# Peptides against a protein of PDB entry 5CWW, part 9

Target 1, 194 residues: chain A of PDB entry 5CWW
Amino acid sequence: VPKLQGPFDFDLNPEDEQDDEVELKDIYVIGEKPRVADLMRGEEEELEMMKEDQHNGLSLNIICLLSTSGQVKICLDIDGVEAQWLPPRSKNKRLFAPPPEPPSLLTFQTFDTLKPAEVTPDGWPMFSEDATSPYSFYVTHPAGITYISLTPWVFRLESELQSDSEAGTEFRIDLLAKGQGSERDRIFTQTRTQ

## One batch from the design tools (peptide; aimed at target 1 E21 F111 A117)

Design b2_p24_7_s2 (made by RFdiffusion4, then SolubleMPNN; its pose is not in this set)
Fold by OpenDDE base, seed 1:
Structure b2_p24_7_s2 (fold): chain B 194 residues (1-194), chain A 24 residues (1-24)
Amino acid sequence: as target 1 above (194 residues)
Amino acid sequence: KRQAVLQALRAQPARHSPKRVPAP
């Protein structure tokens, strides 16, 4: 039986801590792609297929958060939250190890999908997947539909995570963090029938 | 290697500027 995990601590900037008013409505999770090193226990053929697929994925979990206002937060699981299973009912009183420190999620990017005039108190934005890309999704709201793609930065981040050179890592990550963020495109806008 | 990237990510100020969707 999978163990329920949480609460998660969000490493939010102090500016986001003031947004105690951000009511979250939906969560979208993009699971990590397995690392080549973790696959060395599989069959060689499965390993080759997975190596080709590894060029197309991030070796970190991505957690997207959506507020009532249509704000999206893109969070990265930096600590590497592993799937935990409930321990078998062994009669041995496992000394309750102190609860592990809650895993910290790093907020990589925050952005809006709605204009202030489109925000409604009864608005219910939702995530939906893009079947064509694991790193793309939609935000649907009564006011409209926004396409989002993480591809502009995900592949560069994975390239850094797989790089053998530690030299210049800080500089390259700074450039990535200052570079182009997630792609956003409003594909549909609901016409207010007056 | 990987840890240096993760540390560099943690050191980045989060991109918290709500980039408002540009007006159509």
Scores: peptide ipSAE 0.468, ipTM 0.862, DockQ to the pose 0.396
OpenDDE base, seeds 2, 3, 4, 5: peptide ipSAE 0.448, 0.446, 0.448, 0.448; ipTM 0.835, 0.834, 0.829, 0.827; seeds 2, 4 fail the geometry check

Design b2_p24_7_s3 (made by RFdiffusion4, then SolubleMPNN; its pose is not in this set)
Fold by OpenDDE base, seed 4:
Structure b2_p24_7_s3 (fold): chain B 194 residues (1-194), chain A 24 residues (1-24)
Amino acid sequence: as target 1 above (194 residues)
Amino acid sequence: KRAAVLAALRARPARHSPKRVPAP
């Protein structure tokens, strides 16, 4: 039986975000892609093909959270949460192991998809996938539709994760984090028929 | 290496605070 995972702790929330914003959220998960190191058990040729394929996705799960206000939070699964199964009813409950620390999600970025005037109390924004890219998606709200792409940073982050050189990592990650965030484009705006 | 990247990601607030970015 699959084990329900959670709760998750959130690290690096925006300074202006109150932890108490228990808003109803939609969730969109972009699953981890295989790491090159996990594929090093394959033929050397397969490893080379994978190094050339700049389209190898991020070797981290991405958890996108959407609030009722149209706020999107992009979180990275730093701990590498794997699918868990309920242990068979083995009588050896480690009754005394402290509960494992809850896995943490690192908030990579937070952004709005709605202007303050577009936010409605009954608004129910939802995620939808982009069939053309695993790292792109839409946020649909009654006020409009916003296209989002993580591609500006995902592949660069993966290249760092796969890099043999630790030199300058901090600097490059700082540039990545301060640089161009996710692409956001309002592809549709609902005209309020007065 | 992966560990150094993850450490740098966790350490980023010491260099710049995450900010909520308003809608365009």
Scores: peptide ipSAE 0.480, ipTM 0.885, DockQ to the pose 0.309
OpenDDE base, seeds 1, 2, 3, 5: peptide ipSAE 0.466, 0.466, 0.472, 0.476; ipTM 0.869, 0.865, 0.878, 0.882

## One batch from the design tools (peptide; made by RFdiffusion4, then SolubleMPNN; aimed at target 1 L12 P14 F111; its pose is not in this set)

Design b2_p25_1_s1
Fold by OpenDDE base, seed 1:
Structure b2_p25_1_s1 (fold): chain B 194 residues (1-194), chain A 25 residues (1-25)
Amino acid sequence: as target 1 above (194 residues)
Amino acid sequence: LRTAPLDLKALAAKLAALVKKRKAE
């Protein structure tokens, strides 16, 4: 049985002005790219296909959070939270170690997908995947559909994570943080039939 | 569309620390 995980701490979380604006309605998780070591258990053909894809993934889990207001929060799993299973009912009262510190998610970016006038109290924005890219997705709301792509910064971040050289890393990371180049494009807007 | 303000310096520092940690492993 999978263990319920949480609560999570959000590091660098922007100050939320209103609780109602921050009410989460959906979560979209982009799993980390499979590690080569984990792939070694598979068939060689699967290994080759994944090696080509290995250059295109992030070695961190990404957690996207969607609020009722259409706000998207992009978080990085810096602690490497893994799926946990309930320990087998071993009769031995293992001294429950104090609950480990809650894992922290690093808030990378927070942005809106809706204009203030499009936000409704009964709005129910939802994530949906982009079949063409693991790092792209859609936010669907009655007011419209927004395409989001994390690819511009994901690939840059992964390049730094995989680089053997420390030279220039700090500078490039600074540029990455400042750029926060998630793509955001409204692909559909619902016409209010007044 | 609004983007929420973030402490970019702190973000960069945390990312840099992460990169450093991963390289040490």
Scores: peptide ipSAE 0.529, ipTM 0.921, DockQ to the pose 0.801
OpenDDE base, seeds 2, 3, 4, 5: peptide ipSAE 0.529, 0.528, 0.529, 0.529; ipTM 0.920, 0.920, 0.920, 0.920

Design b2_p25_1_s2
Fold by OpenDDE base, seed 1:
Structure b2_p25_1_s2 (fold): chain B 194 residues (1-194), chain A 25 residues (1-25)
Amino acid sequence: as target 1 above (194 residues)
Amino acid sequence: LRTAPIDLKKLAQKLAELVKKRKAE
């Protein structure tokens, strides 16, 4: 039986977001790319071919949250939250370990996909996948469809995570943070028939 | 379309800590 996980704390949540005001409508999770070394334990020959493809993902889970207002929050799973299962009911009174600190998600970016005039109380924005990229997706709403891509920063972050050198890392991370480089493009807008 | 402001300096610090942690593993 899967263990209920959460609540999650959002590190660097925008101060202006009263947690009580943001009604979430959808969640989109981009799973971490498995470390080839961990998957290939036992298949040495296929390891070389997959090394070239290793650079195509982030070694962190990304959690995207979508509000009723079409606001998207991009969070990074910095703690590496793994699926937890309820321990088998072994009769041994597990000592009351203090509840582990709730895992934290790092808020990387928060942005709107709707204009204020497009926000409706009955609006139901939803995520949908982009079949062409694991780090791109769509937000659909009655007012329109927005394409989002995380690729501009994901690969840069992964490069830093995989680098053996600390030289220049702080500088590049600072640039990455300042860039907030998620691509956002409205690909369709519903024309209100007046 | 607006982007919600966050403390970019703190974000950079958290990311740097993450990178450091991953390199130590």
Scores: peptide ipSAE 0.541, ipTM 0.927, DockQ to the pose 0.777
OpenDDE base, seeds 2, 3, 4, 5: peptide ipSAE 0.540, 0.537, 0.539, 0.537; ipTM 0.927, 0.926, 0.927, 0.926

Design b2_p25_1_s3
Fold by OpenDDE base, seed 5:
Structure b2_p25_1_s3 (fold): chain B 194 residues (1-194), chain A 25 residues (1-25)
Amino acid sequence: as target 1 above (194 residues)
Amino acid sequence: LREAPIDVKKLAKKLAELVKKRKAE
């Protein structure tokens, strides 16, 4: 039986956002690319083709949250949340292990996809995938469609996670934190037919 | 389009800790 997970704590929420005031409408999860070494224990031939694609993934789950206002919050799963199953009812009096600390998500970036004038009470923004990239997606709203790509910083972050060298890591991480270079492009805007 | 202000210093620290943790594994 699957175990219910949550609540999640959000680290580094925007200073101006009281989490209690943000109504979430959708969630988009970009799963961690499995370490090819763990998947390919049985298929040697597919290993070579997947090696070329290895350079394009993050070794962290990304959780994107979408509010009614079209605000997107990009979170990193720093704890590595895995699917949990209910332990078999072993009769042994489990010593009250301290309640596991709630998993934390690191808020990497928060940004709007809608202008204030485009926000409507009945608006229903939704995520949709980009078939061409696992780290790109769309936010659809009656007012328009916004393309989002995480690729610019995902690659750089993964490079740091995989690097054996500590040289310059702090500097590059500081640049990542400052730049947060998610691409946002409004690809369609609904013209209000007056 | 607005971007919400984040404490960049704290974010950088958390990311650095993450990188350090992953390198130790």
Scores: peptide ipSAE 0.559, ipTM 0.933, DockQ to the pose 0.761
OpenDDE base, seeds 1, 2, 3, 4: peptide ipSAE 0.557, 0.558, 0.556, 0.558; ipTM 0.932, 0.932, 0.932, 0.932

Design b2_p25_3_s1
Fold by OpenDDE base, seed 5:
Structure b2_p25_3_s1 (fold): chain B 194 residues (1-194), chain A 25 residues (1-25)
Amino acid sequence: as target 1 above (194 residues)
Amino acid sequence: MKPIDVEALAKKLTALVRRRQAERA
């Protein structure tokens, strides 16, 4: 039987936005691309084709959260949340290992997809995938549709994660963090027929 | 929307990168 996971702890939440105050409407998960080392356990031939595609992925799960107000929170799964199975009922009184610390998600970025005037109490923002890119998606709301792409920073972050050199890492990561490089484009706005 | 503490974010990401480097070494 799968173990129910959660709650998740959110690291680096904005101070004023207690997660408890944000009504979440949708979640979009971008699974990590398998590490080359994990792929080596499988079919050798598929490895060569996947190597080219690996340059465009992140070796971390990305969790996108969407609020009723159209706020998007991009979180990184740094700890690697894996599917947990209930341990077999071993009769032996395993010494109460302290319950594992709840998995933490690192808040990478937060942004709005709606203007304040577009926010409605009955609004139901939803995520939808972009079939052309695993790191791009849409936020659909009655007021409009926003295209989002994580590609600009995902590639750079993965490059650092795969780097064998510590030289300049801190500087490049600082630039990455400051850049907040997700692309956002409102591709459709519903015109209120006055 | 309050901005994320970018300095704290940078520190955590740097720590992650260092951890990954150590795991491969």
Scores: peptide ipSAE 0.591, ipTM 0.937, DockQ to the pose 0.758
OpenDDE base, seeds 1, 2, 3, 4: peptide ipSAE 0.589, 0.588, 0.586, 0.590; ipTM 0.936, 0.936, 0.936, 0.936

Design b2_p25_3_s2
Fold by OpenDDE base, seed 5:
Structure b2_p25_3_s2 (fold): chain B 194 residues (1-194), chain A 25 residues (1-25)
Amino acid sequence: as target 1 above (194 residues)
Amino acid sequence: MKPIDVKKLAEKLTELVRKRKAERE
């Protein structure tokens, strides 16, 4: 039986965002790139095709949250939420290991996809995938459609995660954090027919 | 929308990078 995971703790949530104030409407999950070790369990032919794709992904799960107001929160699964199976009920009263700390999500970026005047109580923003890129997606709302791409920082972060050198890592990470380099483009705006 | 504490974010990401490097050695 799969173990139910959650609630997630949000690390670095903006101080004014009481988690209770943000009504979430949708969640978009970008799974981590397959680990080479996990691919070794598959047929050799699948390994060659996936090696080319391995350079194009993050070794962390990304959790995108969307509020009713069109706020997007991009979080990183830094703990690596593995599918935990319920431990077999071993009869031995082994000391209840303290319940594992709830998995934490690191808030990487927050941004709005809607203008304040576009926010409506009846507006339900939704995520949709981009078939051309696993790290790009759309936020669709009655007021408009916003394209989002995580590619600019995903590749940079993965490069740091895979680097053998610590030289300059702190500086490059500081630049990455400051840049919050998600691309955001409003590709469609609903014109109010007067 | 309040901005994320970028300094804390950088610290957490740096820690993550160090942790991942240590796990590979």
Scores: peptide ipSAE 0.580, ipTM 0.932, DockQ to the pose 0.763
OpenDDE base, seeds 1, 2, 3, 4: peptide ipSAE 0.581, 0.578, 0.580, 0.579; ipTM 0.932, 0.932, 0.932, 0.931; seeds 1, 3 fail the geometry check

Design b2_p25_3_s4
Fold by OpenDDE base, seed 1:
Structure b2_p25_3_s4 (fold): chain B 194 residues (1-194), chain A 25 residues (1-25)
Amino acid sequence: as target 1 above (194 residues)
Amino acid sequence: AKPIDVKALAKKLTELVKREKEKRE
């Protein structure tokens, strides 16, 4: 059973967003790309197939949060929270281990998928995956469907993470942060038939 | 949605990149 990880500490959460103000309805997790070293333990044949599909994924987990109002929060797992399997309940709970510091999530981007007039108490937005891309997904609401893609900034961030040189990193990261580069497109809007 | 502090974000991302590189060296 995967250990329920939490509570998460949100780093760079807007100061005015009291955790109580944003009612969360859904979570969408994009797992980190497997490290080549971890894949090397598998059968040689699977390694060749994975080399061709160099899925240019991010070496970090991405956690997307969705509120009742259609607000999306994109967070990065900066602590590299490995899926901690519940240690087998060995009876010797060493009583005094300080509770592990809650994993920190870095808030990368926050944006709205619904207009204020589209927010209704009876309609809740939900995440759905894009089968064609691991870094793209949809937010579905009775008022409409929004396509979201993280690919533009994920690629750039991964390039920085994998670079051997620090030259220009700060500048490129500054551009990445300023760009808030998630693509967002309302692909469907429910027209109220009068 | 309230805007994120972009300057703070850039700093945190830079620190992250540096830390992750140092782990691989």
Scores: peptide ipSAE 0.589, ipTM 0.937, DockQ to the pose 0.746
OpenDDE base, seeds 2, 3, 4, 5: peptide ipSAE 0.585, 0.588, 0.586, 0.588; ipTM 0.936, 0.937, 0.937, 0.938; seed 4 fails the geometry check

Design b2_p25_4_s4
Fold by OpenDDE base, seed 4:
Formats: sequence, structure tokens, C-alpha cells
Structure b2_p25_4_s4 (fold): chain B 194 residues (1-194), chain A 25 residues (1-25)
Amino acid sequence: as target 1 above (194 residues)
Amino acid sequence: SREEALRALKEALKKVREERLKAGK
């Protein structure tokens, strides 16, 4: 799993979210899947396997950020894709190469997993994977467990990224952005024993 | 194209942010 090492630059932060005020507790990364076009250059066998995997994953890294308050930010690594098209920078490690610009993260969606009354100063929300889906995960907190799925929009977004047709792309992307289609379900709530 | 889709996505999300900001005021 490529460890995305910070720092991350956020291209689109919510105005009210001064990055400095959000204490992050956990990060969950969903690695990009190979693009179909990249597979076409490879062995035909790998292409067939990926075509059969009807769930072509997103060809962008997804970075999920979790705050102490249980706020989740779903971010897309847009720059990771551009770097693939950059010809391999000649191995001349120019000692003075400016530090690689941190990847620009595009915030796709922000939502809370906790109610205000459930937020505690010593809260420790954590991500955990869903073994049944690469684009689903859980947020666990002493107050409860929230299931999150990105599947409602990931496939559609990837379809747009792979489309050779520009017709209607803007419209469909606008719908995707407005829809904020991640599923979020509280699957467990801890009853406060008074 | 991929680039166009990404550009469109960035622009769309920017608009959504602006709309949310306006609605929250």
C-alpha cells in the first residue's frame, strides 16, 4: 500500500474548517486502482481480469481523515494521477530539487459520524476496513459504530474519468458533486448506562 | 477526457462549497 506521506495540501477546504483547528485522530487510505488504459498497455490477461472485476476501483487515491469530533473528510488525490503522466524525471537527483510539492487533496465530502452529545474531549474515533468492500469502512467510537460506503459515487466517478466522450460529462460530474453520495449508517450505538 | 473530468469535478466541488457557505450564513 503506497504510504502517502504528508503533508497534504487541501485545495478545497471548507472555509470554516481552519485546518489548524481540526485535531485528526486517524487517516484511512484507499489506494488507487489501475486505469483501464494503463492495463491496455500491459498483458491482455490482466486486462481481462480487471474487466471482470466489474467494480473497477477509482483510479485516484482516496484519503479519509477522521477528527476527534468524529468528522470524516473524504479527499481525492488529484495530483497522483498527473505524476503518472510525467515522464520519469531523469534520475538526476538534483540535490536542489525543490521538495516534491505535497499532493493536493480535493475534499469531496465532509460529514459527521457522531452527534454533538456524543463528542467527548478524550474521544478516540478510529477507522477500520470492511473486508467485503475496498470502498467501504467503519468509524468506531465509544459512542457507536458508523458504516461508510463510497461505492455509490466511486464507480460513477471512475466511469467519467475513463470516458472518452465529453458529452454530458460536466453535467454528470455536477450531479456527483451535489449528490454527495457516500452512504453513512450508524450500525451500533452504545447505550449510556446511567 | 480524464483531465476534463477532473477539472469538472474540481469546479463542481467548488460550486458546492460556495453554495453551502451561502446557505450556512
Scores: peptide ipSAE 0.544, ipTM 0.899, DockQ to the pose 0.501
OpenDDE base, seeds 1, 2, 3, 5: peptide ipSAE 0.542, 0.542, 0.543, 0.541; ipTM 0.898, 0.897, 0.898, 0.897; seed 1 fails the geometry check

Design b2_p25_6_s4
Fold by OpenDDE base, seed 3:
Structure b2_p25_6_s4 (fold): chain B 194 residues (1-194), chain A 25 residues (1-25)
Amino acid sequence: as target 1 above (194 residues)
Amino acid sequence: AKAIDKEKLAKKLAELVKRRQEERK
């Protein structure tokens, strides 16, 4: 059984956001695409199939968090957290291993999918996948459905991560960080029949 | 939602890119 990874530490969080203020209800994970260099140690045939897929993916895990209020937090796994399996219950819990520092996530973006008036105690937002793109998804709520796409920045970030040249990287990263980030569109709103 | 520090974000991303470049070397 894969060990649930967590708790996560946030390397970058909004300055005014206290961890206690955001009740998380759902998580959506977009797994990293393997790096070509890491695959070259394997069989040549598997390498060709993965090359086509690599041009369209990020070599980082993306962790999206959803609050009860419909706030989305998009985080990047910079440290490369590997899936930890539950160690077999060997009886000797060496009590003295310092608790492994929780893996750090870099907060890339935060945004709201619900208006304050749409937030209800009985209605919970949830993630749902987009079958057409691994980097697009929906937030579904009784009040409506919001489409989200990471495609505006994911490809650009991956291009920098794969670049052999440092020339202009800092400038392009600054533009990426200061940009609009993810696409967000409310595709459905439930009309309350008053 | 509250905004993140974009300057800090840019710095951390730049550090990541640099690290990845060094690993390929």
Scores: peptide ipSAE 0.618, ipTM 0.944, DockQ to the pose 0.754
OpenDDE base, seeds 1, 2, 4, 5: peptide ipSAE 0.616, 0.617, 0.617, 0.618; ipTM 0.943, 0.944, 0.944, 0.944

Design b2_p25_7_s1
Fold by OpenDDE base, seed 2:
Structure b2_p25_7_s1 (fold): chain B 194 residues (1-194), chain A 25 residues (1-25)
Amino acid sequence: as target 1 above (194 residues)
Amino acid sequence: MKPIDVKKLAQKLAKLAKKRQEERK
């Protein structure tokens, strides 16, 4: 039986944003791509296919959170939260295993998809995938549809995570963090017929 | 919307990058 993981602790939140203040409506998870070093241990044929898939995805899970207000929070799983299974009911409940530390997520970016006037108490924003890109998705709401792409920074971050050189890594990461370059485009807006 | 502490974010990501580099050596 899968172990329920969570609640997650957020290691970095916006200043004065309490997680309890943000009512979540939806969660979208982008699974990590295997690391090149781990792929090199596999069959040679899978290596060729992954070379052709030019976009080596991020070797981190990405957790996107969506609030009732249309706020999107992009989080990174730095600690590598693996799917935990409930230990088989071995009769020896080690009653004294310290509770596993809750997994921590790193908040990478937070942004709004709705204008303040579009936020309604009965609003139900939802994520939907983009079948053409694993790092792109949509936020749908009665007020409109927003396209989101993580591609502008995902590749750059992965390049730093895969780099054999420490030279300039800190500087490039600082620029990446400052840029927070997720693409966001409102592709549809519902016209309120007055 | 209040900003994330970008400095702390960068530090954590840089630490991760370093850790990954060390694991490959």
Scores: peptide ipSAE 0.550, ipTM 0.923, DockQ to the pose 0.757
OpenDDE base, seeds 1, 3, 4, 5: peptide ipSAE 0.550, 0.549, 0.550, 0.549; ipTM 0.923, 0.923, 0.924, 0.923; seeds 3, 4, 5 fail the geometry check

Design b2_p25_7_s2
Fold by OpenDDE base, seed 1:
Order: structure tokens, then sequence, then C-alpha cells
Structure b2_p25_7_s2 (fold): chain B 194 residues (1-194), chain A 25 residues (1-25)
């Protein structure tokens, strides 16, 4: 039985956004790319194909949160929360294991997909996947559809995570943090035919 | 919507990168 994980602690949450103030409507999770070393326990022949694909993902889970108002929060799982299975009910519950520290999520980016005038009490935004890219998705709302892509930063972040060099790392990370982050494009807007 | 502190974000990302590098050694 999978263990219920959470609550997550949000690192770098804007001070004014009490987690309680943002009504969440949807969650979208992009799983981490498996480490080649973990996959290499298998058959030799798949090794060559995996080398070319090795560069196409982030070695971190990404958790996207969507509010009722169309606010998106993109978080990184910095602790590497592995799927915790409930330990088999062995009778000896070691009573005093300190509660595991709640996993921390690093808030990478927050943005709105709706204009204030588009936010309605009956509106519910939802995530949907992009079949063409694991790091792209849509936010669908009655007012419109927004395309989102994490590709502008994901591959650069992964490059830093995989780099053995310390040279220039601080500078490149600073550029990542200061950058525009994710691509956003409103691909459809519902025109109210008056 | 208050923007994330980008300076603090950079710091946290740097710590993450360093942690990952240390785990591979």
Amino acid sequence: as target 1 above (194 residues)
Amino acid sequence: MKPIDKKLLAKKLAELVDKRKAERK
C-alpha cells in the first residue's frame, strides 16, 4: 500500500501566500528521469539507445499546482521523495522513530494563467498533458487554454545537476533563477459573443 | 502575486547542485 506522502513543506513560498489561502484544483506531476545507473542493472543492448536519450529529462520530480484562480506553482522535489511503501505490518512498530521530516518542495516559479476578469467562481482550471513533450502541458479553463513548457530551464538545470565542473556553475544558476522560467502561451481565448 | 525571491532561489538551486555532485563522488 503506498504511504500517503505529505503534507509537503513549500520552500520559497511567497510569504503572503499562506498555503491555506490558495484553493488548489489540480496537481500535475512530472516524474524524474531514471538514473542510468539504476537502469543499467538490466540488459546490455539497451545501453546504447539510453545514452542518446540520457540528456532529455530532469533528475528531479516536478510538482505543478493549479489554483481555482488559474495560478500555477511549479515546485521541485529537492529531497527526492521516493515512493514510500508502507512497511509490512511487522508487529514491532518501533514506536519512537522521529516522524520523518516532511519532504520539502522548492518553489521554482509561480504565475497566473488567467486575467483577473477571467476568474469566475464556477470556473475550474485543469491540467492536461502534451503528448509531444514530457515537460510541456496545458492549463484548460472555460476562458481559455494556456500552453506551458518547462523546457527553457529544465535542460539547463539538469546540465548543472550532472556537471562535474564547478566552473561557472554559480553564474549559470543565477541566470536560471533570474530568467523568465517557463514558456507560457495563451493558445485559445473564449470570446464571449455578446 | 508576489514574485519569488530569485536570489534565494539561486541559493537553493546551488545547494541542490552541490548536494547532487557530492552524492555522485
Scores: peptide ipSAE 0.605, ipTM 0.940, DockQ to the pose 0.727
OpenDDE base, seeds 2, 3, 4, 5: peptide ipSAE 0.605, 0.605, 0.603, 0.604; ipTM 0.941, 0.940, 0.940, 0.941; seeds 2, 5 fail the geometry check

Design b2_p25_7_s4
Fold by OpenDDE base, seed 5:
Structure b2_p25_7_s4 (fold): chain B 194 residues (1-194), chain A 25 residues (1-25)
Amino acid sequence: as target 1 above (194 residues)
Amino acid sequence: AKPIDVEKLAKKLAALAKKRKEERE
């Protein structure tokens, strides 16, 4: 039987934003790509095909959260949340292992997809996938559609996670996080028929 | 959107990178 997972703790939330204040409407998950080290344990044939795809995805799950206001929060699963199964009812009173600490999500980026004037109380923003890219998606709202791409930072972050050099890693990641971040493009705006 | 603590973010991700390196050696 699958075990219910959650709640998640959020690390590095924006200052003065309590998660409880943000009404979430949707969630979009981008699953982790296999690590190069994990690929070496797998089928040699898949390794050759992945070597040709120069753009290996991030070896972390990405959790995108969408608020009623059209705010997107991009979170990284550092702990690696895996599917958990209920332990078999072993009759032996295993000493109650302390409940595992709830998984923590690391907030990487937050941004808005709506202008303040576009936010409505009854607005229902939703995620939708981009079938052409695993790291691109859309936010659809009655006011418009916004294209989002994580590609500007995902591959560079993975390069740092796979780096054999510890020197300057923190500095380079700091620069990544302070950079332009995710691409955002409003591809459609609903004209108010006055 | 309000800014995040990028310094803490970088520190945590760098620590992860280090951990991953140690797992590969």
Scores: peptide ipSAE 0.559, ipTM 0.927, DockQ to the pose 0.709
OpenDDE base, seeds 1, 2, 3, 4: peptide ipSAE 0.558, 0.557, 0.557, 0.558; ipTM 0.927, 0.927, 0.927, 0.927; seeds 1, 2, 3, 4 fail the geometry check

## One batch from the design tools (peptide; aimed at target 1 D112)

Design b2_p26_1 (made by RFdiffusion4)
Pose (drawn by RFdiffusion4):
Structure b2_p26_1 (pose): chain A 174 residues (1-35, 56-194), chain P 26 residues (1-26)
Amino acid sequence: VPKLQGPFDFDLNPEDEQDDEVELKDIYVIGEKPRNGLSLNIICLLSTSGQVKICLDIDGVEAQWLPPRSKNKRLFAPPPEPPSLLTFQTFDTLKPAEVTPDGWPMFSEDATSPYSFYVTHPAGITYISLTPWVFRLESELQSDSEAGTEFRIDLLAKGQGSERDRIFTQTRTQ
Amino acid sequence: DAHREKVLKALKEALKRLNRKVERLS
């Protein structure tokens, strides 16, 4: 039985989130690829409101177990800092009028790319893609350049990143 | 990997400076 890791602290998490934004209904994880795509896990979170949050596993989740009984507790040991994810982007997929209080939006994988996926909700269906943004970040991680890292990363963070488009809307039908 | 760590640190710092807001729909 491996150690339960969490609750993960969302670094740069949006402040003043509403109840239907904090409440989660689905989770979709795009695993890191071997060193084609991003060498990081991408953790996608779907709220009741239809809000989607894209998080990056900067620290890297790895194998962990609780300590053996052989280990003696040390008083002057530092408290274990909680695990962390970096909140890259957060966006709505529903208008306020489309949010149902007990709605169950769902993630779906795209057959052609793991960096594209769908959100399904009684109000409609939405296509989402993280490309090419995830490729641009990977290229910078593999960059052969001596300098310019902070400069290039600033442009990437200023980039709009993921793209999202509604493909279907259900009208006056619950 | 020092280069990788620098890249990821720079990304975190850039995102913090942008103070990104939730992308809302009207």

Design b2_p26_1_s1 (made by RFdiffusion4, then SolubleMPNN; from b2_p26_1, 9 letters changed)
Fold by OpenDDE base, seed 3:
Structure b2_p26_1_s1 (fold): chain B 194 residues (1-194), chain A 26 residues (1-26)
Amino acid sequence: as target 1 above (194 residues)
Amino acid sequence: DPKRERVLQALKEALAKLKKKVERLE
């Protein structure tokens, strides 16, 4: 029997989150892409195609969370959360084993897609995919539509993960963390028909 | 892979130092 996983702990979660900002309405998962090194065992032709696709995806799962307030949280699955199964009934539950610590996600970035005046109690923000990019998506709300792209940092992070050189890695990662992070653009605003 | 782990640890440390807040809209 599959074990239900969660709730997840969020490492480095913002301390200034409000109660209405933590109520989740939607989840968008971007699955990890296979590592180039793992593909090298396969046909050389597939490797060439992946090299040409400059959009070498991140070799980590990305979990995007959307709150009722339209706040987006971008999380990275660093630990590689795998499906867990319930232990077979016959093993004496060591009654005294502390409950396993919930899996943790690394909070990379948290940002609003709605202005305070646009937040409504009955608001129902939702994720929608961008068919043109696996690392871009939309947040739709009655007040408007926001385009989000993770491409500004995903490529750089993957480059470091695949790098054979340790020289300058710490510096480049520091720059990545200090950067603007994800792109966020309001592409449509609903005009209040008076 | 020890190299990947080092990168991920560096990222965690970098983010921890910044203590980023929610990026709010005005």
Scores: peptide ipSAE 0.607, ipTM 0.950, DockQ to the pose 0.886
OpenDDE base, seeds 1, 2, 4, 5: peptide ipSAE 0.610, 0.605, 0.598, 0.608; ipTM 0.950, 0.949, 0.947, 0.950; seeds 1, 2, 5 fail the geometry check

